# Peptides against a protein of PDB entry 5FRP, part 146

Target 1, 225 residues: chain A of PDB entry 5FRP
Amino acid sequence: VEWTESIPQIIATREDISKELNQALAKTFIDSDPRVRRTSVMIFNKVPVTEIWKNITNKAIYTSLLHLAREKHKEVRELCINTMAKFYSNSLNEIERTYQNKEIWEIIDTIPSTLYNLYYINDLNINEQVDSVIFEYLLPFEPDNDKRVHRLLTVLSHFDKKAFTSFFAFNARQIKISFAISKYIDFSKFLNNQESMSSSQGPIVMNKYNQTLQWLASGLSDSTK

## One batch from the design tools (peptide; made by RFdiffusion4, then SolubleMPNN)

Design b2_p24_1_s4 (from b2_p24_1, 10 letters changed)
Fold by OpenDDE base, seed 3:
Structure b2_p24_1_s4 (fold): chain B 225 residues (1-225), chain A 24 residues (1-24)
Amino acid sequence: as target 1 above (225 residues)
Amino acid sequence: EEERKKLLEEAKKEAPKLAEELEK
């Protein structure tokens, strides 16, 4: 009975400690030292998503995390982009939407838009990173069609107009790459057939093959630069 | 400004500890 009566006080004390902790953490995200900001972002990578949602209740922390995606310090920015994408994916998979966490979800649901809006910076390195995190965390490969569609709809449901525009541009690029790869395979099969190489179409196919390779290489090389 | 600086210095000291506590 006495232990049960102490639980509210312990909870209250923990809530107070939690509040102080959250206030302290919120300050670290806006610290002038990039190392401190980096360490703050790393908390989201090191701590399980369920514990983050339980213990980090200050909305300002989540908002600050999202703002770091546009930070001037390259290392912190890159870490933040990866972190927020992963955190979004993990949250979708592991965190239930409740009345109590609604306000945090309203912030987290903006992560896809935040990421796609980075394309407007027109920085090749940022674009490559955004592409990477989209494929890895935001829209990962899912063999189940229903789950894949559900994830896609979830991601799109909170898009702003700019994010939609970037999304369509990105998808258009993916279609082009897929088409180029398909043609590359077809050309490779043709070139491996000795009878086809001796035909009048051999030089034409070889030229198209080389053009396709150059296009693929340029698209990939722009990513390696 | 001085209070802000003090708070930031404290935050620098607490951030690593906080990360360790959350990992536990």
Scores: peptide ipSAE 0.022, ipTM 0.417, DockQ to the pose 0.013; fails the geometry check
Fold by OpenDDE base, seed 4:
Structure b2_p24_1_s4 (fold): chain B 225 residues (1-225), chain A 24 residues (1-24)
Amino acid sequence: as target 1 above (225 residues)
Amino acid sequence: EEERKKLLEEAKKEAPKLAEELEK
């Protein structure tokens, strides 16, 4: 535990983590002591994503992180699920895809599937947590439609069949709502601009705004039944 | 890989449709 707790500082101070350190860290993720596993997961929370990608090059570490999503120890599992989702989001935002990191990305790209597959466990607590991390990290609210679509496509592009099924079952409606809300916000901003309203596009935007409102109203009404 | 590709293609087809449906 103490050794693992020191790892974030080591990663922060050293540009290159030795192969030996990576191997040692990989062992901590599969340690029999849940406290060690927990501390290992916390590294991903304490160390900036860029530093993790730079210094943690052992694929086994990332694979082990994903496996902890199904950990028997509740605290470790919950921490792992949150950490994994956040790490995925941060990686998408901050890490470029290169030839050198391709193998790690292949693992990281499975995070969405890993998370959505947790729905098949049929545990209400897990389901709630997965829902939470999906909204917070995987498919966060994004007012820019292009960015939102791009994120969605990125997430979906790596789904296995089971994850895809879960996605449609649980989140398809939520995604539609998020899109509608984003459009609503954009239209509202446009409508608040008097110059834009006076343009030839004003009536068109107003029409789209009304359509969006109607769609939102219909969707929300179904959620209350 | 083929199944993944198929799913991606389906997603790519559905995403625009969803966008269009939201624009209607």
Scores: peptide ipSAE 0.007, ipTM 0.330, DockQ to the pose 0.148; fails the geometry check
Fold by OpenDDE base, seed 1:
Structure b2_p24_1_s4 (fold): chain B 225 residues (1-225), chain A 24 residues (1-24)
Amino acid sequence: as target 1 above (225 residues)
Amino acid sequence: EEERKKLLEEAKKEAPKLAEELEK
């Protein structure tokens, strides 16, 4: 526990943490003592997202973090769910996608699916927590319509089949959003076709496209209230 | 509720297609 508690300070002060430190940290996430696991998760809350991405390079750490969302210890699980949702949001906002961090992003991009899959546990407390973190971190209120739509599309783009099912089952509004997204895609394809744009249908489709975009933005805002 | 059920079934059918489109 004490060793793990020192890690945030080390990460904050060192430009590069050793491979050995990453390996040791990976072990703390799977430690038999829930206090050690808790402290490990807290690293992601105490250290700035940019420093985590820079210094924590062992993929196993991120994978283990996501796995803790289903652990038996309630306190650690709840902390993990909040932490991973927040970390996802912060990463989307602050971390650029590069060739070097691609493998980590592949893991982080599964966080939305990981969270939505928790609904299948059929626990009311977990459901409430997942709802909370979705509105707070995954699909937060954003006054800019384009940013709201972009965030929604980003979240949906990595859904597995089960996550989609949960997404549709728990929110009738979300079902409508999904259909609107489909229409948006169809309209976008139409608009990208020069022959179609030159037709008499061009202006009509453009209008429908704009209406769909506005509806999507409004729908997202309403879902976060 | 019945309308919701219908929408859910339609959504389940369309969800894979949507996922494929979003991955492009």
Scores: peptide ipSAE 0.009, ipTM 0.332, DockQ to the pose 0.100
Fold by OpenDDE base, seed 5:
Formats: sequence, C-alpha cells, structure tokens
Structure b2_p24_1_s4 (fold): chain B 225 residues (1-225), chain A 24 residues (1-24)
Amino acid sequence: as target 1 above (225 residues)
Amino acid sequence: EEERKKLLEEAKKEAPKLAEELEK
C-alpha cells in the first residue's frame, strides 16, 4: 500500500518511469488487497493524463484498470468506473494519437464499450453510475456541434454489438442521438452526391439536414423532457 | 412507456445499420 501510494509522486517527478516500475504497478492492480487496488486506480485520478500516457506504457495496467470495472469490491469498482470514464474523456481531449501509443489507445477506446456492457449486470447501482459517467465524461455537454458529433462518433466507433444494444436500450436520449446520427450520415451521403443535390429532393434533404443538425445541437438538452 | 418501447424497437432495427456505417 505504501509503495503504491508513492507512485503518483514518482510519476510526477520522474520523466522516465522504468519498465520495472510499470511491471510492479501492473501487479498492484491485481493485488489481493482491495486497498492496494484502490490506490492503484487513484493514480489515474491524481496524475495528469499527459503524464500517465508518458510514463505508464505497460498495456497490462490499462487492461487491468478496465477489468476492475467488474470488481467484486464495491468501492474499488465504483472508483474504477468513475476513473476510467474520466480518463477516457481526458485522453480524448489531451492525448494525440500516435504510432507509439496506438496499442494503449486500442485499449482506451474500449472504455465506452466496457462501461455500456456493465448494464448487462442488471445492478441498479451500477446502472445509475454508468448513466452518470456517460453524461459526465463520455458524452458531456458540448456547445460546439461538430465537436459533439465527433465525440459521439468516436464513442460509437468502437462499440461491440452488446454495447450498441445497450446504448439503444437504456438511454432514450441515446436512442434519439443514434437516430440523429443515422440521419446525419444519410444526409451527408446525399449531400455528397451532386446528382442528388441537383434533384428536386435536394432542397428538402438540405432542410432536413439542417433540422437534424439543429436538433442534434439543441436536442441533447431537450430530450430530457 | 409505450413510446419508449416503440423507440427501442426502432432503435434495435437501426442499430445494425448504424454499426455498419460507423465501421466504414
């Protein structure tokens, strides 16, 4: 426990965390003591996202973090769910996708699916928490329509079949969003076709497209009614 | 609740299409 508690300070002060430290840290995520696991998860909350990505290069750590979302220990699980959602959001906002971090991104990109798959546990407390982190971190309010759509597409792009099903089943707002996205895609395809734009349907589709955009812009707020 | 059920059914039908489009 004491060693794990020192890790955030080490990460903050050292430019290069040794491979050995990463290996040791990976073990703490699977430690038999819930306190050790909790402390390990807290590293992702205490250390800036940029420093985590720089210094934590062992993919097993990230994989283990995601697994803790199904942890038996309630406190650790709840902390993990919040932590991984926040970490995902921060990563999307602050971390550039490079060739070097591709393998880590492949894991991090599964966070949305991991969270949505928790609905299948059929635990009310878990469901409420997942709902909360989705709206807080995965699909936060974004006034910029392009950014909001991009975020949504990013979240959905890595969904497995179960996550998609869950996405549609548990959140009426998400259902509306999914429909809007589908329409957006269809309209975008139509608008990219010059022949279609020159047709009598062109102005109608353009109008619907604009309405859909407006709805996407406003409706994420109104669908709570 | 009925409206929600209808929306869910429609969403289930559209979800595979959306998934296919997002995978492109």
Scores: peptide ipSAE 0.009, ipTM 0.338, DockQ to the pose 0.115

Design b2_p24_2_s1 (from b2_p24_2, 14 letters changed)
Fold by OpenDDE base, seed 4:
Structure b2_p24_2_s1 (fold): chain B 225 residues (1-225), chain A 24 residues (1-24)
Amino acid sequence: as target 1 above (225 residues)
Amino acid sequence: LQEEFNKLVEKLEKEEEEKEKELE
């Protein structure tokens, strides 16, 4: 653990991390101690993306990072999912594709697919987290249409079949959620109007409002669990 | 897993279609 905690400082100070250090770091990602694994993941959060790409050249490290998305330890898994999504986004924004880093990009380009494949686990907590990182890091809101399309195409270009299916399912769900939210708003406005509530439609709209709320709530994980 | 996911997607789609019909 102590050794792994020192790695961010080493990466930040040294331009050339030895093959040995990379090999040692690779081992920390598969360490039996979840604290070691956590610390290893945190390297990707603490060290600038440019320095990571420069100094971490062992492909196994990146592959291992992606594998931790399915980690049994909840905290490590959650950290990994956030980390890999953020790292993907930062890499797209800051790292140029070169011949030298091609092999690493081949791994990094699979991050979206890796994340979308997590929906198959059918865990509400994982689903919510994946939803969050998709909107925050993978497909962030971009007002520029060209940039938005380019990002979308970049993400989709490396999808496997499962990820595509998950992507379509996700989008379909989002459309439905959006529709439900729109209805919720409309019903809320109606119910806040006293004249409308006194009408024959008042009870009907109240019922629909409650149904809409229940539907929206059913898609949310229990924050207490 | 693919089949299960597809089934889940189909189920979710059906449930959503049913819910949309109930809201209409």
Scores: peptide ipSAE 0.060, ipTM 0.394, DockQ to the pose 0.051; fails the geometry check
Fold by OpenDDE base, seed 2:
Structure b2_p24_2_s1 (fold): chain B 225 residues (1-225), chain A 24 residues (1-24)
Amino acid sequence: as target 1 above (225 residues)
Amino acid sequence: LQEEFNKLVEKLEKEEEEKEKELE
């Protein structure tokens, strides 16, 4: 009987410890030292998604993670963007939606909007990174049509107006890039043919090739920045 | 705060290792 009476206190103590740990962790995400913030973000990379959802119950931690996507420190920002995208994908694949985790899901479901809104910063490095994580984590290649559509609808279902606009702009850009690449290939084939190069069309195609190349290059970030 | 954070990480890593061992 005395043992049974001690169990609630032990459980309560563990809950208190868990709460205290969550509170302490929440503070690390807003620490002034970027190294501390970086380490905090790395938890989401090192710990399995199922364990994170189980043990990290303070919603402020998830909110703070999302805010780091706009951080001034480049390394922390880049890590955060990759981390949150991966975490979103893993959560969709491994975590069930329940009444108990609803509040956390409400935050996690905003990750796609958070990422697409980064395009408004108009930074080429950020844009390239967002492009990368979209293809890798948010909307990966899926041969099953039903799964692909379901994933797309899930991603779009929580978009704000700005994210939708960004989404359409992104897709339009991808179409333009695809078209430019196709032209680049065609021009390259033409230029590799000696007979074609000697024709009256040779100089014209060379000019178009250079223009296409310049356009494609202008969309790429400087690797040194 | 950093010490508490490190302790939490260690705990989570141990729990992960234990789960991996249970699957093996």
Scores: peptide ipSAE 0.031, ipTM 0.479, DockQ to the pose 0.011; fails the geometry check
Fold by OpenDDE base, seed 3:
Structure b2_p24_2_s1 (fold): chain B 225 residues (1-225), chain A 24 residues (1-24)
Amino acid sequence: as target 1 above (225 residues)
Amino acid sequence: LQEEFNKLVEKLEKEEEEKEKELE
């Protein structure tokens, strides 16, 4: 009987420790030192998603993670964007929705909207990164139609108005890029044919080829910056 | 605080690895 009475105290102690750790962790996400913030973000990359959901219960930590997507420090921002996208995908795949984790899911479900809203910053580096994480983590290639549609609906279900607009703009841009790439390929094939190059159309196609390349390149960021 | 946090992360990673080994 005496050992049974000690169990509640042990449980309470563990909860207190967990709470203190969560509070401490929450502070690291808003630390003035970028290295501290970086290390905090890396936790979401190093620790399995199931353990994160189990042990990180302070919603402020998740909110703070999402805010770092607009961080001024480039390295921290880039890490955060990749991390939150991956974390979102892993959460969808591995974490069940329960009453207990509902509040955390309410935050995590805003990750797609948060990412799509980054397009409004109008930064080519950010745009490229967001493009990348969309294809890798948010809307990955899925050959099963039902799974693909379900994933898409899940991603869209928590969009704000701006995110929807950004989504449509993104898709329109992707279509344009695809078309340009197709033209690039066709022009390249034409230019690699000696008979075609010697024709009256040779110079015309060369000009169009250059224009297409210039257009494609204009959408890319400088990797040195 | 950061050091303590890192230790906790290491502990959690180790515990997860042990669980994975038990399932194998």
Scores: peptide ipSAE 0.029, ipTM 0.468, DockQ to the pose 0.011; fails the geometry check
Fold by OpenDDE base, seed 5:
Structure b2_p24_2_s1 (fold): chain B 225 residues (1-225), chain A 24 residues (1-24)
Amino acid sequence: as target 1 above (225 residues)
Amino acid sequence: LQEEFNKLVEKLEKEEEEKEKELE
């Protein structure tokens, strides 16, 4: 009986501790020191998604995480983009939607929009990273058709108008890249044939080959920057 | 705050490791 009477106090104490911890954690995401912000983001990478959802209940933390995608500090931004994409994917796979976690899901469901909106910054490095996390985490290869469609619909269902536009632009770009690669291969085969190179078409194909390469290269960030 | 945070992370990591062991 005495043990039962102590349970409410223990629960209350744990809630208080949890609240204080969440409040403290929320402050770390907006800390002036990029190292602190980095460490805060790393929590989402190091701690299993199920434990994060259980223990991090302050919605401000998740909102702050999403804001770091536009962080001025390059390392923190890059980490954040990868982290939030991975966290989104893990959440979809492992976390059920309940009444209790609805408010958090409302934030997490905006991650795809947040990521696709980064294309509007028009930074090649950011674009490449977003491309990467889309294929790795948001819309990964899934052999099961039902799962693939469900994932796609889930991602799209919370898009804002800008994200939708970005999505179409992204897909169009991928098609163009694929086409360019195909042409690159064809031109390469032609140029490797001595008889073809000696033909009147040789110089024309060489020019097209160079144009194709230039176009492909223009879409890639300089790894040296 | 950073120390408290690190302690929390360590605790959460340990709890997960224990859960993984229970599944094995």
Scores: peptide ipSAE 0.029, ipTM 0.488, DockQ to the pose 0.011; fails the geometry check

Design b2_p24_2_s3 (from b2_p24_2, 14 letters changed)
Fold by OpenDDE base, seed 4:
Structure b2_p24_2_s3 (fold): chain B 225 residues (1-225), chain A 24 residues (1-24)
Amino acid sequence: as target 1 above (225 residues)
Amino acid sequence: MMEEFKKILEELEKEEKEKEEELK
């Protein structure tokens, strides 16, 4: 917490200092050392979104952040995917669209497309992470219908054709997963009832339960790889 | 400035490692 206050203090003291810090930060996002790149991404995760928007004015930094989603280094990539999704959500909630921040918003508005385009890598671990950040940050559960629709329209408004294709595939998968989970719960309840399990339907339900489990497990990465 | 920025980055890296160790 105390160090997050040091960054704003260094940036707030002079416009010249802000420019040099932005230039330095832009270099750290492309540093050869993954630790330097990781730490650079952590600034976006730890500094309040309002202070980031105020103090990080070099658009190349935001562009570089988005590029790290495709980085070879697993830890930096994973951190970047989480950070950009969270940063997008926080920006939508806390940052007004102004003439002055328009160029940054043009980059930030591409985060949804950037994330959905990661599905084309065909990496199961990346797919699971993208699924997670979509549910947590991009399209969180919103009970208010108008807010939910507004968020959805905001996310979709900047989609490229590839992102739309991934979005429809994702929603189709989500519906299937939800259905499978519902059936898993129903089968589990049936199997936990001894009277139901001793019935002529017991073996049939057990087979359907096992098929449902195998289907659910096939969508998950081997936690051992 | 570049040295101060490097110090901030090093401190950030340290604090993150400490948190990752506390979560294990």
Scores: peptide ipSAE 0.029, ipTM 0.545, DockQ to the pose 0.012
Fold by OpenDDE base, seed 2:
Structure b2_p24_2_s3 (fold): chain B 225 residues (1-225), chain A 24 residues (1-24)
Amino acid sequence: as target 1 above (225 residues)
Amino acid sequence: MMEEFKKILEELEKEEKEKEEELK
């Protein structure tokens, strides 16, 4: 009988500890020391996504995580961008949508828009990082057509107008790169054929090949600045 | 604050290890 009366008090103490924990964590995400903010972001990388969703119930933590994507401290910003993209992908794969977690999902569903909106900063290093996390975490290569379409629709479903604009600009860039690569391959095949090189088209193809190489080199050099 | 936060991380890492041990 006495042991059964202690169970509610232990549960209440656990809820109080969880609440105090969440309040303490919420403060660390907004700390003035970038090392404290960095350590806070690292939780989302070290702790399994399921445990994050279970133990981090304070919405302010998730909102603060998303805000760090625009912070001035380069290392914390870069870590945050990678972390939030990975966390979004893992959440989509491992976390069910329930009534209880709805309010956290409303924040997490803004991660794609938050990332695509970073292109408006017009910073080359940020753009490259956003490109990388899009390919790695948001829209990874998926051979299954239904899974790929479902992921794409999920990512797009919460886009703001600015995110859509960035998404279309990004896809337009990808199409241009893919077209240039395809042309490079075609030209390389043509140039490797001696009979084709001796044709009246040889000089024309060689010129187009050089233009394609220059365009590819310029696009890749902008990714190294 | 940072020390409390380290304790929290250690507790979360401990709970993770305990779950990994329960799954074996």
Scores: peptide ipSAE 0.035, ipTM 0.490, DockQ to the pose 0.011
Fold by OpenDDE base, seed 1:
Structure b2_p24_2_s3 (fold): chain B 225 residues (1-225), chain A 24 residues (1-24)
Amino acid sequence: as target 1 above (225 residues)
Amino acid sequence: MMEEFKKILEELEKEEKEKEEELK
């Protein structure tokens, strides 16, 4: 009987401790020291997604995490971009949508838009990182067509107009790369055939091959700087 | 602030271990 009467007091005390903890953590995300901000982001990488959703109830922490994607400190920004993309993917896989977690989901559902909006910075290193986390966490390879379409629709469902524009530009770039690689293979097969090289088409195909190589090299040379 | 944050991490890591032990 006495143990059962202490449970509401223990729950209330844990709620108060959890509130103080969440208030202290919210301050560490906005600390002037980049090492404190970095360590704060590392919580989302070290703690299981289910425990984060249970123990981190202050929406200001999640909002502050998303703001660090535009951080001036390179290491904190890079860590934050990887962390939020991974956290989004894990949340979609492991966290159910409930009435109690609705306000947190409204923030987490903006992660795809937050990431696609980083392309407007026009920084090559940021663009490469955003490309990487899209393929690894947002739109991973999924052999099941229905699961792949469902994930795509989920990611797109909360896009702003800017994120849609970036998404279409990114997909248009991928289609161009895939087309250029296909043409490179066709030209390489033609150039390896001695009879085709001696034909009147040989110089025309060689010129198209060199143009394709220059275009591919320009796209790859940006990735090596 | 950093010391308060370390206490937060230690408590979160402790709660994680306690749950992993309850699931075994």
Scores: peptide ipSAE 0.035, ipTM 0.492, DockQ to the pose 0.011
Fold by OpenDDE base, seed 3:
Structure b2_p24_2_s3 (fold): chain B 225 residues (1-225), chain A 24 residues (1-24)
Amino acid sequence: as target 1 above (225 residues)
Amino acid sequence: MMEEFKKILEELEKEEKEKEEELK
């Protein structure tokens, strides 16, 4: 009988520690020092997704993480975008939807829309990063058609109108890039053939090759800036 | 703050390893 009376006190102490931790973490995500905010984002990369969902119960932390995607500090923003996309993918794979975690899922389900809305900033570095995390984490290569369609429907299910517009624009751009790369390969093969270069078509193909390279390069950020 | 936060992360990582060992 006596051991049963100690269990509520141990549970209450764990809830209090968890509450204090969550309150402390919520402050670190909004700290004035970018290094503190960066370290806060790194939790979502270092701690297993299952333990994050179990121990981080304050919804303000997840909301604050999503807001850092638009932060002025480049390193924190870039880390946040990668972390948020990875965390979304891991959550879809490992976390069940329950009544208890519903409020957190309502925030996490906005991650795809949050990422696609970054295209409206019209920054080439942000666009490239968003492209990368879409291919790696949101819509990864999946050979199984049913899994691929299910993932796509999950990602689209919580899109706002702006995210849908960005999604269609991204797909249209991807098709254009794929076509341009295919033409670059064809032109490169032609230019490597000396007989083809000596033909009346040589200068015309060289001009189209240069235009294709300029178009590809204009869509890529300078990695040095 | 940052040192206390590192300690909490180390404790969370330790508790996870202990649970993974209890499940084996």
Scores: peptide ipSAE 0.037, ipTM 0.477, DockQ to the pose 0.011

